Peptides against a protein of PDB entry 5Z08. Designs and how they scored, part 24

Target 1, 168 residues: chain A of PDB entry 5Z08
Amino acid sequence: RQKDEWAKKTSSLMKQLDWFIGEHLGAMLAAEELGGPVVGELMEIDPDDLSAGFNAHGKLKKATSQPDLDRRQRRIDDIWGPQDEQGQAHKRKRGADEALAASAEMRDLIEQLMNKLVEAGGDNSATYVEIPRESAAARFLVRSKVAMFHPNDARRLRLVDFGRDLDD
Target 2, 222 residues: chain B of PDB entry 5Z08
Amino acid sequence: GLPRLIDAIEEASKIPAKRRQTPIKPTIEKLTTHLYTHGASPDSLLRLADLLTLRNHLDQASLAAITRNLYPSSTVSDEVVLRFIGALGHGQLKPTLALQALFLRWLVMVYHLLENPGVLGQVYGVLFDLLDTAAIRPQLCHLLALVTRRKHVRPFRIQAILTLSRQTGGDPNLTGLLRVFKNYYPEIIVGDATKGRASAFKHPDPQWRQHLDEIQQRRSEA

## One batch from the design tools (peptide; made by RFdiffusion4, then SolubleMPNN)

Design b1_p9_6_s4 (from b1_p9_6, 5 letters changed)
Fold by OpenDDE base, seed 3:
Structure b1_p9_6_s4 (fold): chain B 168 residues (1-168), chain C 222 residues (1-222), chain A 9 residues (1-9)
Amino acid sequence: as target 1 above (168 residues)
Amino acid sequence: as target 2 above (222 residues)
Amino acid sequence: MTIRQFIES
């Protein structure tokens, strides 16, 4: 029963994460890769809200879709918004393609990180994923305190084990 | 047409106002009316940029009026941008700081029409080094907020803004720019410099934007 | 398990 509830909660979280990656994070990561602003401060995602959102009971504090995200996206869209129609169409298309690529990279990275965590069976040394580059995705996960670099090797990334801190 | 008006103004600009046979004001009014109605082509923009940035005998009111009506009908070339950037700062041959502020405001308002926005990034240092000039700082910070990329956010520039912010008693425009910097490097220790009121860098003139959009739309339909 | 597989499971 508890395992099934955990699996359901994890599945729900993964769905929400996938949605977030696709709808919001991908574009922001793409912007970062293009030399735009770093994801995390533009989003008043209080890392404390992400960290506080995981209470000991696994209750996601409802990411209150603060209507301000749409305003910020509009503001980002306004700041970075449509230049001339043809250049805009190409830039929008390129931006969309880059957002899709960033989304795919983030999904792949999270997947690898999660798989390694599961496969490691509690061995923290085995939880590291080798990353080919320090991507915006990797940096975002680290800034969000979701992942950590190996202290001696910036090419090795692992998920922060939030579960161990709860059992201690 | 616009080229003929520019020709007349160029010729008049070579002559001191007191020595002109014909008042230039009616021609300036025709020019500004034309610009307001149709905008300026890239070629006309370049010519007007020269009139605005090079020392001549045009009065400040006329130069300001032209700048306020300098609607691009199309794109803004790197050459036009560089004329305005080259006109910034202190010097006897440079436009007044008031006019420079109008140029910076204009660059902010037409930023989305630049053929190559990267050109401003290439002259980032020139722009940044002018932040100590109070008269142009508000518009300069706004432009820098648009232009700043991760590559521009360097430790020495962070420190320069922090220092200047302290010296100015926390200029909201500098605070705003520092927040832009922090967006690229969240780990930047900004201390109390970001706790103050920051400029939101809103569009300087929404009506001007709307009118620009109307001019730009007419071109796409033609 | 892919995020997609996890969502689909």
Scores: peptide ipSAE 0.028, ipTM 0.243, DockQ to the pose 0.033
Fold by OpenDDE base, seed 5:
Structure b1_p9_6_s4 (fold): chain B 168 residues (1-168), chain C 222 residues (1-222), chain A 9 residues (1-9)
Amino acid sequence: as target 1 above (168 residues)
Amino acid sequence: as target 2 above (222 residues)
Amino acid sequence: MTIRQFIES
């Protein structure tokens, strides 16, 4: 019974996490990657807002037409320039694509972190995931105290094992 | 074609204006007209970058005119970028600071066409160390605002901007750059340095952008 | 295990 309840709760939490990543966090992480503010300062980032870019204050600007440049970083003129109507659609698409990419990156990172934690069988040294870069996703997890970097290697990230700290 | 015009200008650039048999101005005008109409290929861009950045006998007005019409028809290579970056700073062999400002402005306007935007990130330190040069600071801050990533936002650079901001009485370009830094680290204590007027780093020339887009579109249709 | 697999399990 308790195991089943735990499994259900865990499943529910994972669903909620997946939803949160897709609906909210992905856009915020994308905003950070695109030169917007760090996640937490802008609580409501619409993918449309990502398309619009961020002003010099990290605030959302209205979308202007940018050529389809497959580049994650928005142009500063898109962020800070005047709003032209034609650019809004392309920016919206780009913002949506970046949000999806950020969501995918976050999901993948969480999956890797969780898998390593399970595989380690209690060996904390084996729980580290090697990350290719300090992504917005990685930083978010660390800032949220969900993950931590290896003290000597910022390329290694692991989940904080709260379960062990409660048993001690 | 464009290569022949560049050839003629390259040859003329080796000769002092007073010793030229023919005025170069008509050839420069042909070049700039061609660039305005068709843009420059990657190969032509490299040659033009050398003409613009290396010491030669071309007059400043001609160099400025070429720079103002330096529309890429395609992408901008790392090599081209590095020519312009290498031309920055003080020195007898360096272009004038006015021309350097035009180069930085150009880099801002073509940033989206760089083959590898990361190349500017690799030379971030070189760019950052030039912030004390007032003549190029506005365009330099704009470029840095585009280039800056989290890895570049270091305590020593934060302090450098803060110090320079105090020394300059709160240059709005520095304030703008500091706001970019703060976007990566909201916890940065900037004090009153961010309360002042900041540059919004708007596109320097919307008409130039529009014309560039037209040139780029023609290539995609060919 | 993917998050999806975990949710579906």
Scores: peptide ipSAE 0.027, ipTM 0.253, DockQ to the pose 0.035
Fold by OpenDDE base, seed 2:
Structure b1_p9_6_s4 (fold): chain B 168 residues (1-168), chain C 222 residues (1-222), chain A 9 residues (1-9)
Amino acid sequence: as target 1 above (168 residues)
Amino acid sequence: as target 2 above (222 residues)
Amino acid sequence: MTIRQFIES
């Protein structure tokens, strides 16, 4: 029963993660790879996020309920959005293709990291995945404190074992 | 005038919000309007720095509003700078990390008005040791990029940035700071840490800069 | 196990 509940919860979380990667994270990672904003920097307290609540005179702006996602998307679109209408379709297609590629890379990386964690059977030395490049996906996982590089080899990445860190 | 507004806010800051006889918000709005229009004198800046950095009963929104309108009408003294630097870091008596980030941003924007920019170089170690604090790292790296001189670029600091860059997955602000270090010592082997995206450390608020310039010009004409 | 396989299991 507990194992079945855990399996259902894990399946639900994986579906949510897959959705998040496909709908939001892939485009943001693609923007980073193309020289756009770094994903997760906005999760850090930006003084500008504090300023978003205030006008130029320091008066409280009514929190325009525009979800942070819409502002990010607009900023990404403003940075990467094609200037001309005809160039817009080709750039949008290229942007969509890059977002799909970034989503696929993130999914593959997470799959490899999870598989290695399961295969290692508790041996932390065996949990490392060899990455071909330092991708936006890899950097994002490290910034999010979900993954960590090997101390002596930046080509090796592993998931942070939160269960072990609680026991040590 | 500005001194009377500061007096009223100082007195109100000693009293919890629920026990105040008068709302502080209208007085804060008058203060920020005055600061926006005329700026703050050196004496007023020192008093405002104390209000912003010392523990009191002012709410975070009011403190942030004052900081965003903290236009110097003239120069910024070493004493004012040291109040803001002393407010950085972790601790129950320290301002919130969000407010600390605003202070660092302010120091970046008024750097050219410092009476002695060398004062920041004297506290370079204090600033550098805070790089592990993620919430203030972007503004801290920007300030360090302005302050860094050849004497500050030491092997142990290079190694510290490289280590922290690996731990943070190549934070662009750290990469930017490392590039500043490399400008002083081109022979620094930074490996792949500099191949990533680096912050350009652009001015945080061009509109704020323009308004500051207008306030500074009015003083030169008087 | 792929994320897809995990979602489908």
Scores: peptide ipSAE 0.027, ipTM 0.459, DockQ to the pose 0.028
Fold by OpenDDE base, seed 1:
Structure b1_p9_6_s4 (fold): chain B 168 residues (1-168), chain C 222 residues (1-222), chain A 9 residues (1-9)
Amino acid sequence: as target 1 above (168 residues)
Amino acid sequence: as target 2 above (222 residues)
Amino acid sequence: MTIRQFIES
């Protein structure tokens, strides 16, 4: 009974996490990867906003606020995309693709971290995942106190074992 | 044309003002008028950067006048940027701090025309280490606010800004830069250093921007 | 186990 309830609760939590990653976190992580803020005034980043790019301060370019920074981003956008309606559609698509990619990266990273924790059977040395880069996803997990880097190797990441801290 | 004007000024710059046969001021006025009307090509811009940054016998008023009219007609190369960055700081061979402030202001205003904006990120440390120089700090903070990326926001730099902010009584430019840092790392404990007015880092000269745009537009139509 | 597999289980 307790195991079944735990399994149901865990399943529910994983569904909520998956939803959160897809609906909110992916866009924020994509913004961070694109040079945006970690936690900006934009608590909700629409994928369409990602296509507009960020100003030099990591803020979303609103057409009205800083015309100078808007020109730079327009020029970057003009260099990398057609100036026509197709260019705007391509930008929106690119923003959505970046959010999806960030969501996929976060899901994969969490999955690897969880799998290593289960496989380690209590050996903390075996719980580390090797990460190819310090991604926005990895940094988010560390900031959230869900994961930690190896003290001597920033390429190694593990989940925080909350079970040990309760017994101490 | 512009090259001939630069030639004349380069030759005059080698000679002390008291030993010149002809006053250079009329030639400087012709140069600044030409720059205002047509801007500077990449080649001319490099030559002018050398005149502005290298020690010569030109007077400060002439150097300032050239800098105020230094409209690029196209892009700004890495070489030009590096000449201006290399001219910053203290030293007998360096331009005056007043002129350095004008160079930093210019870099802010032409930042969108840089061929490679990343070049400023590569020299970020050089720029950051000059923050203690009060005379250039306002423009330097503005430039750093444009250049700063996550990779530049390091604990030692955070602490350096916090320390300098305390020492300066909360310079609003430093507070502004610290807010830029906080955008990348919201967990930065800024304490009282964020209490107060921060610079908004607005465009230094909207009229200069408008005129630059007109010069740039004419080239795209030619 | 993938997050998907966990959700589907």
Scores: peptide ipSAE 0.028, ipTM 0.235, DockQ to the pose 0.027

Design b1_p9_7_s1 (from b1_p9_7, 3 letters changed)
Fold by OpenDDE base, seed 3:
Structure b1_p9_7_s1 (fold): chain B 168 residues (1-168), chain C 222 residues (1-222), chain A 9 residues (1-9)
Amino acid sequence: as target 1 above (168 residues)
Amino acid sequence: as target 2 above (222 residues)
Amino acid sequence: MRLLIEEIL
């Protein structure tokens, strides 16, 4: 009974987490990856807004007609595609693709972190996941105090074991 | 030497092509010739991985030429591997899908030189979740076929491949990957998805392999 | 999100 209730609760929470990642967090993570605000500073980012890009202060650039020549910005061709309906559709699609990619990265990272925690069987040294980069997803988990980097290796990330801190 | 060529390219990569005082193409040709002749040391590989994976002002033809000549003279570190994995997927800051396909092809061709092949197993989910990206799927399936272990074969991934196989009309690379999964769990009901033609995941470039072996041998004799 | 992850862990 308790195991079944726990399994149901876990399943429900995972669905809620997946929903949150897909509906909200993915766009915010994508914005951070694009040089936008840190996740949590901007409450709601429409994937369509991701296509407009961000200024040096992390604020959404209003679709102003002037090509800002900033080096980290999109290829001029991606920014200045014709302002026709096709160009807008391509920009929207790109914003959606960025949000989807960020959502996938976050889901994958959480899955890896959880799997390593389960596989480690209580050995904290074995709970580390190797991350390919310091992503917005990784940074978000660390800022949220859900994960922590290895003290000597910023490529190694683990979940914070909330259960052990209660037993010590 | 190779470090000086990399230095020159790194500096040029910071500058838009139209604003460069000197054409970079001759330096790229010298680099690729050097790589073809001597390969890249672990340190040089890391620097080149950064040039290839980080957004810069190098043209796609130059990046592709470097990738095609990226012969390791020794081992490939986890750091180098992770740079290439981190460059995969959709994103404005990520390399083009065409270049990502070359990176995946490269990882397949140098898989036997990885210092820790297990590193790819740790990022298995990242790789697996990109299977829907048609442009990189052939090389991705090949890499996954090398990396897959029993721990990676999960019910949700089996179902994901089956679903994607149906959606793609039976992509032979997905069929090949599903056969790899079935090797770990023979009881997997693959239905009609395995009846189709499967990729054999043969080495992508036998000539490249032979040349790599020659570079590796010369270092072992020195 | 934190609360959800903390509850799942």
Scores: peptide ipSAE 0.015, ipTM 0.223, DockQ to the pose 0.281
Fold by OpenDDE base, seed 5:
Structure b1_p9_7_s1 (fold): chain B 168 residues (1-168), chain C 222 residues (1-222), chain A 9 residues (1-9)
Amino acid sequence: as target 1 above (168 residues)
Amino acid sequence: as target 2 above (222 residues)
Amino acid sequence: MRLLIEEIL
């Protein structure tokens, strides 16, 4: 009974997390990857805002001002093309694709982190996931105090064991 | 005048709120109104710095209100600066981290009024060693961005910021500070720590700045 | 999110 309730609760929470990642967090992570605001500084990023790109200060480009485009912004502009109707459609599509990619990366990272935690059987040294890069997803988890980098290796990430802090 | 208001608040600050015969709030409001209108002289500013930084029985809201209205009518002395710097960090005798963040924000906003900006450079190490304190880090990085000179950009500090940046998941304020460091040493390899958004270290309160400028201008015309 | 993850873990 308690295991079944726990399993149901876990399943419900995982669905809520998945929803949150897909509906909100993915776009925010994509914005951060694109040089936008850090997740949590701007609570509501419209996917359409991703299409406009971000200036060097991580603010939405206003349509009319050609600010001094840094290299990253040029890449975004190269990615998003000219603001013609086709370019806007391609921009929206690519913004959506970036949000989807960020969502997938976050989901995969969480899954790996959770799997390693389960597999480690209480050995904290075995709970580390090797990450190919310091992604917005990884950074978000660390900022949120959900994950921690290995002190000596920024390619190794683990979940914070919240359960142990409750038993002490 | 302002000195009498400070006297009353100093005396009240020695007494627990529950043991005060009169509410201090009306006196705090008079003080903040006076500060907003006229600013604080150097002498008054020092006394207020002591009230803000030393442990007393004033409530946090009152201390915050004074800090938010702490307009210098003139310059800011080294002594005043050192009071606020000395109040930073962890400890039961220290002000709350929230109040410390307001002090750092204040120092940023009055940086151009310091009698000796070099005083902050002398205590650079003290400021730098507090970067691990998340609650004050944004304002601390902003202040350090103003204070940093070539002499402060050392390999151990570069490495410390890089390490802390990883541990914090790329705090934009740390990235901003690393960019300031890189301005002095372009060859600094910042790696992935700079791939994130950096803080622009904009003025924390443009309205406060404008009002400060008005107070300062009135002094120059008198 | 943190609370959600903390509850899942």
Scores: peptide ipSAE 0.015, ipTM 0.371, DockQ to the pose 0.260
Fold by OpenDDE base, seed 1:
Structure b1_p9_7_s1 (fold): chain B 168 residues (1-168), chain C 222 residues (1-222), chain A 9 residues (1-9)
Amino acid sequence: as target 1 above (168 residues)
Amino acid sequence: as target 2 above (222 residues)
Amino acid sequence: MRLLIEEIL
């Protein structure tokens, strides 16, 4: 009974988290990856605004300015499409694609972190996920005090063990 | 005295070098020697700031020589600081980036003599916006390291430094500035960007500092 | 998010 209730609660929370990632967090993470504000400074980012990119101050550039897309290793050719109506549509689509990509990266990272925590069976040394890069997703989780880097290796990330603080 | 030397240079600065009746170099040498020996009063310092920052017919070598010998004999006013800050960046009327780097270096070296250090905090945004300019970045990061307070450490600026650090392959000056930011917010994740070599922001010219201290002491004894 | 993850864990 308690395990089933816990499983249902966990499932419900995971759905809420998934919704939050998709509807809000993904666009903010994408903005951070594109050189925009850190997640939380700009609470509402329209995915269409991501196509305009950000200046060095984290302010939205005018729609005519190309986003610094080099960070996600996307081909220059996708960036320099003709500045016609098709180019604007491609830019808007790209902003949406960046938000979706950021959402997927966050979901995958959370899943890996949770899986490693479960698999470790209480061994803190086994809870680390190797991250290929310091992503906006990884940075967000650590700023939120949900995850922490290994003290000696910033490529290793783990969830904060919230269970230990309950027994003290 | 110093005012008469400045008068002569101001008049010469209005005239193209080819149209001057007398070479200005001997007057510049007298000025720099006087500045080295006695420093500049607040009034003289303001006049020299205008000569250095406003477009005129003085050559770059003369402007650089004046800047290298620009020892304040007392404090540095907000007006003088703002003249140098206003001269930064790109523009047809602005000094060369090489001269701007000397101005930033000068501001670092005289930072402790500012009448109001808070004036640099008020223009923090203007300074921060110039970090993408590679030619002035080393001195700019050093100045920002001195000026930065908790109120200036904003998430967008953290991200901007992280971005620029990645784009530059981990510029040690940016890494140094990011360490200053981390002192105010230890929770800032800098990842591998802080593992690299960071500038320690040491005084740019210890001999210049020593000579400045000697000039300042002579005035306190007079 | 922190609270949500803390509740999941």
Scores: peptide ipSAE 0.016, ipTM 0.290, DockQ to the pose 0.218
Fold by OpenDDE base, seed 4:
Structure b1_p9_7_s1 (fold): chain B 168 residues (1-168), chain C 222 residues (1-222), chain A 9 residues (1-9)
Amino acid sequence: as target 1 above (168 residues)
Amino acid sequence: as target 2 above (222 residues)
Amino acid sequence: MRLLIEEIL
């Protein structure tokens, strides 16, 4: 009975997580990957202010006419700049594709992290997942204190063992 | 006047909400309205800082409302600053981290009104050691960005930010603070930690700033 | 978000 209730609760939580990833988190992660706002900081940034980009001092660049050719600024301008109608449709599709890709990456990463935690049988050294890159998904999990990088290897990520911190 | 409102709230703050004969909310609303209209004198500001930072029976919503309306009509003393700094961190007697974030935000917004901005430089270590506290980190980094001088940029602090940046997956606020450090020591090898997005440390509330300026201007004309 | 993730995980 308790095992079945736990299994049902876990299944329900996984469905909620999957929904949250698909409906909300994927788009935010994609925005971060594209050089947009970090997940969770968006709430204080006026969307209109995002269009102007940020200078090296974090001030809104006034729309001064000189396109400083910094490829990163172009990418921000490409994300947030005034888009012609035809450019908007292509950008919406690209944005949707990037959100789907980010959602898939987050799901896969969580699955790998959970599987390694189960397989490790309590050995914290065996709980690390090798990640090909520091993705927005990986960074998000670390910022959320759900995961942590290996101290000496940023390509290794593990779940934080929440069960041990309750006994101290 | 404002002193009488503070007196009433101080007395009410000593009593648990369930044991109060009168609801405190109307008095808080009168206080916040008065603060919005006239600001707080240095003496009133100190009393309000004690109400906000010391453990009492006021509810979090009331404390937050007072903090959001804490317009100085004049300067901000070192004593007031130190009350808010002393309230930071973890502990049962300390305000909630949410309220601490509001205090840090307030200090950012009134930084130009400090009688001695150097007081924050003296407590720089205390502020810096709280960077691991995620709930206050955004406002803390913003305040540190204002306060940081060459004397504060030490090798151990550079390394601490770099380490914490890795541990946080490149928190933009830490990246922003690290850029401030690099302005004092361009030779600091920050590696990929500065290549990430950095916080701009914009003014947290332009409307609050405008209203503060109006309150300050009325005092200069009197 | 953090609380939700902490609750889910």
Scores: peptide ipSAE 0.016, ipTM 0.354, DockQ to the pose 0.143

